# Designs tried in a protein design run: peptides against a protein of PDB entry 6TME. Part 185

Target 1, 324 residues: chain A of PDB entry 6TME
Amino acid sequence: NRLKRAYIALQAWKKAFYSDPFNTAANWVGPDVCSYKGVFCAPALDDPSVLVVAGIDLNHADIAGYLPPELGLLTDVALFHVNSNRFCGVIPKSLSKLTLMYEFDVSNNRFVGPFPTVALSWPSLKFLDIRYNDFEGKLPPEIFDKDLDAIFLNNNRFESTIPETIGKSTASVVTFAHNKFSGCIPKTIGQMKNLNEIVFIGNNLSGCLPNEIGSLNNVTVFDASSNGFVGSLPSTLSGLANVEQMDFSYNKFTGFVTDNICKLPKLSNFTFSYNFFNGEAQSCVPGSSQEKQFDDTSNCLQNRPNQKSAKECLPVVSRPVDCS
Target 2, 324 residues: chain A of PDB entry 6TME as posed
Amino acid sequence: NRLKRAYIALQAWKKAFYSDPFNTAANWVGPDVCSYKGVFCAPALDDPSVLVVAGIDLNHADIFGYLPPELGLLTDVALFHVNSNRFCGVIPKSLSKLTLMYEFDVSNNRFVGPFPTVALSWPSLKFLDIRYNDFEGKLPPEIFDKDLDAIFLNNNRFESTIPETIGKSTASVVTFAHNKFSGCIPKTIGQMKNLNEIVFIGNNLSGCLPNEIGSLNNVTVFDASSNGFVGSLPSTLSGLANVEQMDFSYNKFTGFVTDNICKLPKLSNFTFSYNFFNGEAQSCVPGSSQEKQFDDTSNCLQNRPNQKSAKECLPVVSRPVDCS

## One batch from the design tools (peptide; made by RFdiffusion4, then SolubleMPNN)

Design b2_p20_2_s4 (from b2_p20_2, 9 letters changed)
Fold by OpenDDE base, seed 5:
Structure b2_p20_2_s4 (fold): chain B 324 residues (1-324), chain A 20 residues (1-20)
Amino acid sequence: as target 1 above (324 residues)
Amino acid sequence: SLPAPPPELQPVYDAYQAQL
């Protein structure tokens, strides 16, 4: 009996709660699991005459606890949303039995350990949100081989390089922000055919930006701020026909910010502050447009306010990095 | 009767039902 298995799983989970401040699981009593708060049932896909637990939504419940292995008995769950809780520990490997998993949101919790590789076992997964946790270690390359629509990894403890397999991703939104990623952005990034938004904020990324970024024709948001990028901006960025928000602030970029970048047709905000740019086109000057906002603060620009001193600029500007 | 899914889950819930 599938509902009996679900009952065992849900009772084991209730037992794994250390705190339930909103009494969310107060009605988690008895065999009628479909009446449980945050539990949603539907006819089984393989047998419409059988009712099964198809979804969990415990978002914003502030529950403290862990995910017990018995959750692997919820084999019919396609929706698992438990964000904004205080769940700790690791994601159980027993969740590999949830072969119908479509959306998995464990964001804003206290999960630890390596990337939850169990997520890679779900053949139909389309949405993965693990942001605002304490996941650590390497990002598995295989994550980008999956047909995901969104990948939220931000605000974790992930380390190492971004996998070159990123170019295989079909995701429209990918966030890497506020991790410990290092190395270069892979050149394969230009192959992300469905990419709309990508965020690299606050990592330890370095090197030159790959020219292939200019192939991201559908990108509307590109944020690479607060990293260690060097060299000039790729001239191929003039190909970003749909970019609206672009941020390169708080890096070590040098060279000239070109007219072709600042005149991008959909560009609304372009922040390139806190770098070592030594020139900008007139179209890049803050206040030059009513439709576009620019920030050129704290660069090496002549005749502009709030720039770095010659003492700060000269050592960097005189030694430009060749990105060719 | 089963409670309705939260609005944020409705599209996925509908997709799940459509596979029947």
Scores: peptide ipSAE 0.034, ipTM 0.703, DockQ to the pose 0.117
Fold by OpenDDE base, seed 3:
Structure b2_p20_2_s4 (fold): chain B 324 residues (1-324), chain A 20 residues (1-20)
Amino acid sequence: as target 1 above (324 residues)
Amino acid sequence: SLPAPPPELQPVYDAYQAQL
């Protein structure tokens, strides 16, 4: 009687809608839940003769409302995509009953409260998108113990440090951007064996970059812009054999930008503007390559345009942070 | 007739079906 449970859940959810501008739930009437707009049925994994609700897609529906506890009756749902709505409140703990959850996208909503720890209860979860919400507090370390392909956390209110468990992550894409994360990037970052893209933009991260970043051989995108990082760029960044996009802009970096970084074989864009670098190799100079784009704006470089004044540079450049 | 999933969900839908 799985479809009956689904009917109860979906009718409870329809009642939890405050606004449905596109009349998405207008056809959510009667027992045939598989005909409901945004509801997708499939044969059950345990019994192919039984049809179950396997997916929800309400993306871009602009629905205002909340997620009622009765959604925990959707026990066969593997795909839950409700991005670009106006859902508010918290993710119900009753969703722990959705043991087949594979992709969970609640991005671009009005969710609040702590990290939705119910996501940690899903054994088969591969995709987690909670970006563009008002989730707050600490990121639970256990998120990186999950066998996730992608982790989207950007544009929230998360604070505290990035967990050291990050090195256990199997994710190819991780976004921390536009939160309130603080402290250093954990040295364990170099253990992220499947990492292709990592974004730290617009946090309160600080300290030196760990040398272990240079172990991220599969990284194509590394963005650490708009933070409080200090010291020199690690020489081990020469190990980023596949990096295409690299951004260190809007930090407090010092020292020399080396040939070994600017000559990375796959590097397409390297932005290191708005720092306190006091030298760069000729290979780092904007316009030195047709294949690579560089931005050295607003540093402490000699004989380069658009640099900081000596008054701004001298106090920082004369007291470089030793990262050793 | 079951509605077809959105194109962005098709790969996951196919993976789900492949487990049957």
Scores: peptide ipSAE 0.022, ipTM 0.602, DockQ to the pose 0.117
Fold by OpenDDE base, seed 2:
Structure b2_p20_2_s4 (fold): chain B 324 residues (1-324), chain A 20 residues (1-20)
Amino acid sequence: as target 1 above (324 residues)
Amino acid sequence: SLPAPPPELQPVYDAYQAQL
């Protein structure tokens, strides 16, 4: 009996709660699991006459606890939303039995350990939100082989390089922000044909930006701020026909900010502050446009306010990084 | 891919989509 298995799973989970401030699981009593708060039943896909647990929504419940292995008995769950709780520990490997998983949101919790590779076992997964946790180690390259629409990884402890497989991603939104990613952005990034938003903010990324970024024709948001990027901005950024928000602030960029970048047709906000740029086109000057907002603060620009001192600029500007 | 979620799960789906 599928509902009996669900009952076992849900009762095991209730026992794994350390705190339930809103008494969310107060009605988790008895065999009628479909009446449980945050449990949603639907006809089974394989047998419409059978009712199964198809979804969990415990968002914003502030529940402290862990995910017990018995959750692997919820084999019919397609939607698992438990964001904004205080669940700790690891994602159980037993969740590999949830072969219908479509949307997995465990964001804003206290999960730890490596990337939950069990998510890679779900053949139909479309949305993965693991942001605002303490996941650590390397990002598995295989994550980008998944047909995901969104990948939220931000505010974790992920380390090492971004996998070269990123170019295989079909995701429209990818967030790497506030991790410990290092190395260069892979040149394969230009192959992300469905990409609308990508955020690298607040990592240890370095090297030159790849020219292939200019192939991201559908990107509306590109944030690479608060990293260790060097060299000049790629001239190919002039190809970002749909970019609206672009942030390169708080890096070590040098060279000239070109007219072709600042005149991008959809550009509304371009922040390149806190770098070592030594020149900018007139179209990049803050206040030069009513339609575009620019920030050139704390660069090495001549005749601009709020720039770095010659003492700060000279050691960097005199030794430009060749990105060729 | 999975079919559209059952009506009972649509609010959950919509809530997830609103996070994008």
Scores: peptide ipSAE 0.023, ipTM 0.583, DockQ to the pose 0.146
Fold by OpenDDE base, seed 4:
Structure b2_p20_2_s4 (fold): chain B 324 residues (1-324), chain A 20 residues (1-20)
Amino acid sequence: as target 1 above (324 residues)
Amino acid sequence: SLPAPPPELQPVYDAYQAQL
């Protein structure tokens, strides 16, 4: 009986709670698991006469505890939303049995260990939110082979390079922000046909920006701030016809910020502060447009306020990185 | 096949069965 299995799983989970400040699991008593707070039942897909646990929503419950392996008995769960809790430990491998998993949100918890590779086992997964945890190590390349609509990885401890497989992603939103990613942005990024928003903020990324970024025609948000990027901005960025928010601040960029970038038709905010740019077009000057906001602070620009000293600029500007 | 419940959950399982 599926509900018996669910009962075992949910009772095991209740036992794995260290703290339940809102008494969320107070009614987790007895065989009627469908009445449990945060447990949602639906007719089984294979037998509509059978009720199964199809969803869990414990968002914002502030529950401290861990995910026990018995959660693998929740084989009919398609929605697993447990964000904004204090769950710790690792994501159980037993969750591989949840073959209907569609949305998995464990964001804003205390999960540790490597990327939860169990997420790769879910054939129908469309939404993955693991942000605001302590996941570490390499991002598995296979994550981008998944037909995900959104990939939220930000605010973790992920390291190493971004996989070249990123170009295979069908996701509209991808966040890498506030990790320890290093190396270059893969050239394959330009193959992300459905990409609307990508955030690299606050990593250890370096090298030149790939020209292929200019192929991201659907991108509305591109944030590469707070990294170690070098060289000039790719001229191909003029291809970002839908970009609204663009941030390159807090890098080591050099060269000239061109009209072709600052005149992008949908551009509303362009921040390129805290770099080593040695020139900008008049269209890039803060206050030059009523419709666009620019920040050119702390560059190597002549006749602009709040720029770096010649002593700071000269060593960098005199040795431009060739990205060609 | 359903895995056997962990020993610590057996009483819970038994209680569930008794209610059916």
Scores: peptide ipSAE 0.019, ipTM 0.521, DockQ to the pose 0.025

Design b2_p20_3_s1 (from b2_p20_3, 9 letters changed)
Fold by OpenDDE base, seed 3:
Structure b2_p20_3_s1 (fold): chain B 324 residues (1-324), chain A 20 residues (1-20)
Amino acid sequence: as target 1 above (324 residues)
Amino acid sequence: SSSEERLAEILAELRAKLAA
């Protein structure tokens, strides 16, 4: 009996709670699991006459505990949302049995360990949110082979390089922000055909921006701020026909910010502050447009306020990195 | 609830996928 298995799983989970401040699981008593708070039942896909647990939503419950292996008995779950809790430990490998998993949100918890590779075993997964945890180590290249709509990895402890397989991703939104990723952005990034938003904020990324970024014609948000990028902005950025929000601040960029970039047709906010740019087109000057907002603070620009000193600029500007 | 609505959408999509 599928509901009986669900009962076993849910009772094991309740037992794994260290704290339930809002008494979310107070009514998790008895075999009628479909009445449990945060548990949602639906007719099984393989047999509409059978009622199964198809969804879990414990968002914002502030529950402290861990995910026991018995959760693998919830084989019919397609939606698993447990964000904003205090769950710790690792994601059980037994969840590989949840072959219908479609949305998996464990964000804002205390999970640790390597990337939960069990997520890679879910053939129908479309939404993966593991942000604001303590996941660490390398990002499996295979994550980008999956047909995901969104990939949220930000605010973890991931390190190493961004996999070259990123170009295979069909995701519209990908966040790498606030990890420890290093190395260059892969040139394959330009192959992300469905990309709308990508965020690299606050990593240890370096090198030159690949020219292939300019191929991201559907991107509306591109944020590469707070990294170690060097060189000039690629001229191919003029190809970002739909970019609205662009941020290159807090890097080590040099060179001239061109008119072709600042006049992008959909551009609303362009922040390139805290770099070493030594020139900008008039169209890039803050206040030059009513429709666009620019920030050129703390660069090496002449005749602009709040710029770096000559002492700070000269060593960098005089030795521009050749990205060719 | 919003979760119930989203779940219904997901299940519809899964059903369509599995039927294809």
Scores: peptide ipSAE 0.666, ipTM 0.956, DockQ to the pose 0.965
Fold by OpenDDE base, seed 1:
Structure b2_p20_3_s1 (fold): chain B 324 residues (1-324), chain A 20 residues (1-20)
Amino acid sequence: as target 1 above (324 residues)
Amino acid sequence: SSSEERLAEILAELRAKLAA
C-alpha cells in the first residue's frame, strides 16, 4: 500500500521536527495522509485508480528539524517544496527512490554537507533550488548535463571552479551568487542556448571575461559583480541583443566602455562602478539617456565625479591585462 | 491552491514524457 508507506514516512518526519511554530503538522494524525496539511495527493501515473502522495509543500513553516531517511518511502512525490524552514543536516540519499521528482526546493534552510548528489539521480528533475543553505565543496559537473529549467545555487559555501559543462545546460536561470567559486568563467558559457538569467555576484571569480558571453542572445540578466575579473570588457558583448540588466561592478576591469555595449537595444540598467575603467563612450555616461540607467562611480575616468584617485588608478591602469 | 495547480501541471508533463 503506497499510502501506508507515505504514512510511515510522514510520521517519521513529524518525529524529526524539533519545532513546529505554526503547528503545521498538528493534523498529521491517522492514516488519511491526503488530509495532512501541506500534503497533496493525486492519482498515480502508473495506475489512475490508486491515490498517492504526489506533492509536499511546507514552504514558510519555520519548522526546525531534519529530513529522515524514511522520506525515501514517498516514491510518488514529484513536487517537494520545503523552503524557508529551519531544516538541518544532509539531504537523505534515500530520496533517490523518488524517481518522479520534478521540482525540488529546499532553499532557505540550514542544510550542510556537499552538493546533494541525490539530485543527479532524478531523471525528470526540472527545477532545483538549494539556495540559502550551507552546502559546501565542489559543484559536480554532471548538474549541467541534466535537462533543468532552473538551477539556484546562490548563498551557499560552494568553492572551486565553475564546471566547463555549464555550456551543456538547458536552464533559463542559473545562480552562482554569494558562494566561494574561483577561477575563470568557462568559455563554454556561450553554448547555453536557453539562458535568460545568470548571476555570479559575490564570488572569487577572476581572469578575463570570455568572448563567448556575447553569444548569449537570449540573456536578459547578466550580473558578474563583486568578483576579481580583470581586463577589458569583451567587444562581443554587443551581441547581447536582449540584455536588460547588466552589472560588472566591484571588479578590476580596465579599458574603455564602448558605445556598442551601452547602446544595446534592451539595456535598462548597466552598472560598471568600482572598477578601473579609464574611458567611456558618451552613451555610457549616467544621465545621457532617459531610458537607460548607468553607474560609472569609482573608476579611473577623467572629468567624471566620484572617481578613484590618480594614486590608486595609476598602478592598475598603466599595467593593463591582455585578454587576447 | 497554487501548489495543487502546479502539481497538476507537473503531473501532466510527466504523463506526456512517460507516454513518449
Scores: peptide ipSAE 0.683, ipTM 0.958, DockQ to the pose 0.967
Fold by OpenDDE base, seed 5:
Structure b2_p20_3_s1 (fold): chain B 324 residues (1-324), chain A 20 residues (1-20)
Amino acid sequence: as target 1 above (324 residues)
Amino acid sequence: SSSEERLAEILAELRAKLAA
């Protein structure tokens, strides 16, 4: 019965294909769905004597189409990987029936609409990748209440502020890059105890960086480039004992880049170019270290090459934002 | 395949979770 439902679902999906350039679904014929290319069966968790469709992998198939509601019949699917296709439309709410969903990767497609809240209904979800789509609107705060290992949201059309619930996240990797997020980074960010990598690149974020960033002891990658951040870098950044890649470029930061930041023990690359910094420690100067790479281009630094003109610097540097 | 291997791991985790 479960395989029959799977057959119905998969045939409906095949019918929903507009283009299958690699003929991925060419063998999607007949009731033996377990033989379908990209379909993986396994014994059901509730009954090992029953074979069910447990995984879908259509990565890199360049399939154009949409996800029909009949996919909700694939109730035993725990792995759904369909990245690098041309699927469009919305994620069907009928997928709420896939209560075993563990990894959901629909990245690099043409999906639209609001955040797929159906993902919030999956109690066992650990991996969510919806990057490189056209999802829009507000990010639901509840996403960070889930016990996710990774959250990939980058390259979408999300807007609004980053939820304060971010501090509740147990994810090691979170990407916000290339969206339309606005407002400040929540102070609760420092509570992300498992965070290794966080990327804010290319949003409309603003305000001062919260001091609580310095509490991210396990972070190895912190990229806040291409935003509207202002003020000085928090002195608490000296607490980033494991940061390797740090990028604050293309913002509106001011003040002095300190030794405490540039001498971080694991720091490999630190880019703070295209800001309005008016001073830097000697340890921050590009070429000052053999093991560290720095970029101080296009700031307001004295006696450094490729800096902004006094005309550009003066109006900003003379009016530093007080982040206290 | 790699997908099958990953799926096996996932199912093992789920089984453990559901049994607990």
Scores: peptide ipSAE 0.667, ipTM 0.956, DockQ to the pose 0.967
Fold by OpenDDE base, seed 2:
Structure b2_p20_3_s1 (fold): chain B 324 residues (1-324), chain A 20 residues (1-20)
Amino acid sequence: as target 1 above (324 residues)
Amino acid sequence: SSSEERLAEILAELRAKLAA
């Protein structure tokens, strides 16, 4: 009996709650699991005459607790949304039995440990949100082999390099922000054919930006701020025909910011402040356009306000990094 | 509910995938 298994799982989970301030699980009593708050039943895909637990939504319940292994008994769950709680521990390996998993959102919790590799076992997974947790270690390269629409990894403790497999991703949105990623952005990034938004904010990334970024024709948001990038901006950035928001601030970039970048047709906001740029085209000057917003603060630009001192600029500008 | 509606969409997609 599939609902009986669900009952066992849900009761085990209720027992694993340390705090339920909104009494979300107050009605989690008795065998009628389909009446449980946050539990959604539907006809089974393999047998429409059988009712099964197909979805869990406990978003914003502020529940403290952990995910017990008995959750693996919820084999029919396709939607699992438990964001904005205080769940701790690790994601149970037993969730590998949830072969219909389509959307998995455990964001804004207190999960720890390595990347939950159990997510890689779900053949139909389309949405993965694990942001705002304490996941750590390396990002498995296999994550980008998945046919995901969105990958939210930001605000964790991931480290090491971004896998070269990133180019295989079909995701429209990918966030790496506020982790501990290091190394260069892989050149394979240009192969991300469906990418609309990518965010690298606040990592330890370094090196030169790959020229292949310019191949991201569909990208509307590109944010690489607060890293350790060096060298000049790639000339190929002129290929970003759909970019609206672009941020390279708080890096160690040098060189000249060109017209070809600042005149991108859909560019609405371009921030390149807090670098070591020593020149900019007139089209890049803040206030030069009513439709575009620029920020050139704290660079090495001449005849512009709020720039770095010559003393700060000279050591860096005089030793430009060759990205060739 | 919104979750129920989204779930219905997901299940429809899964059904289509499994039938293909």
Scores: peptide ipSAE 0.678, ipTM 0.958, DockQ to the pose 0.968

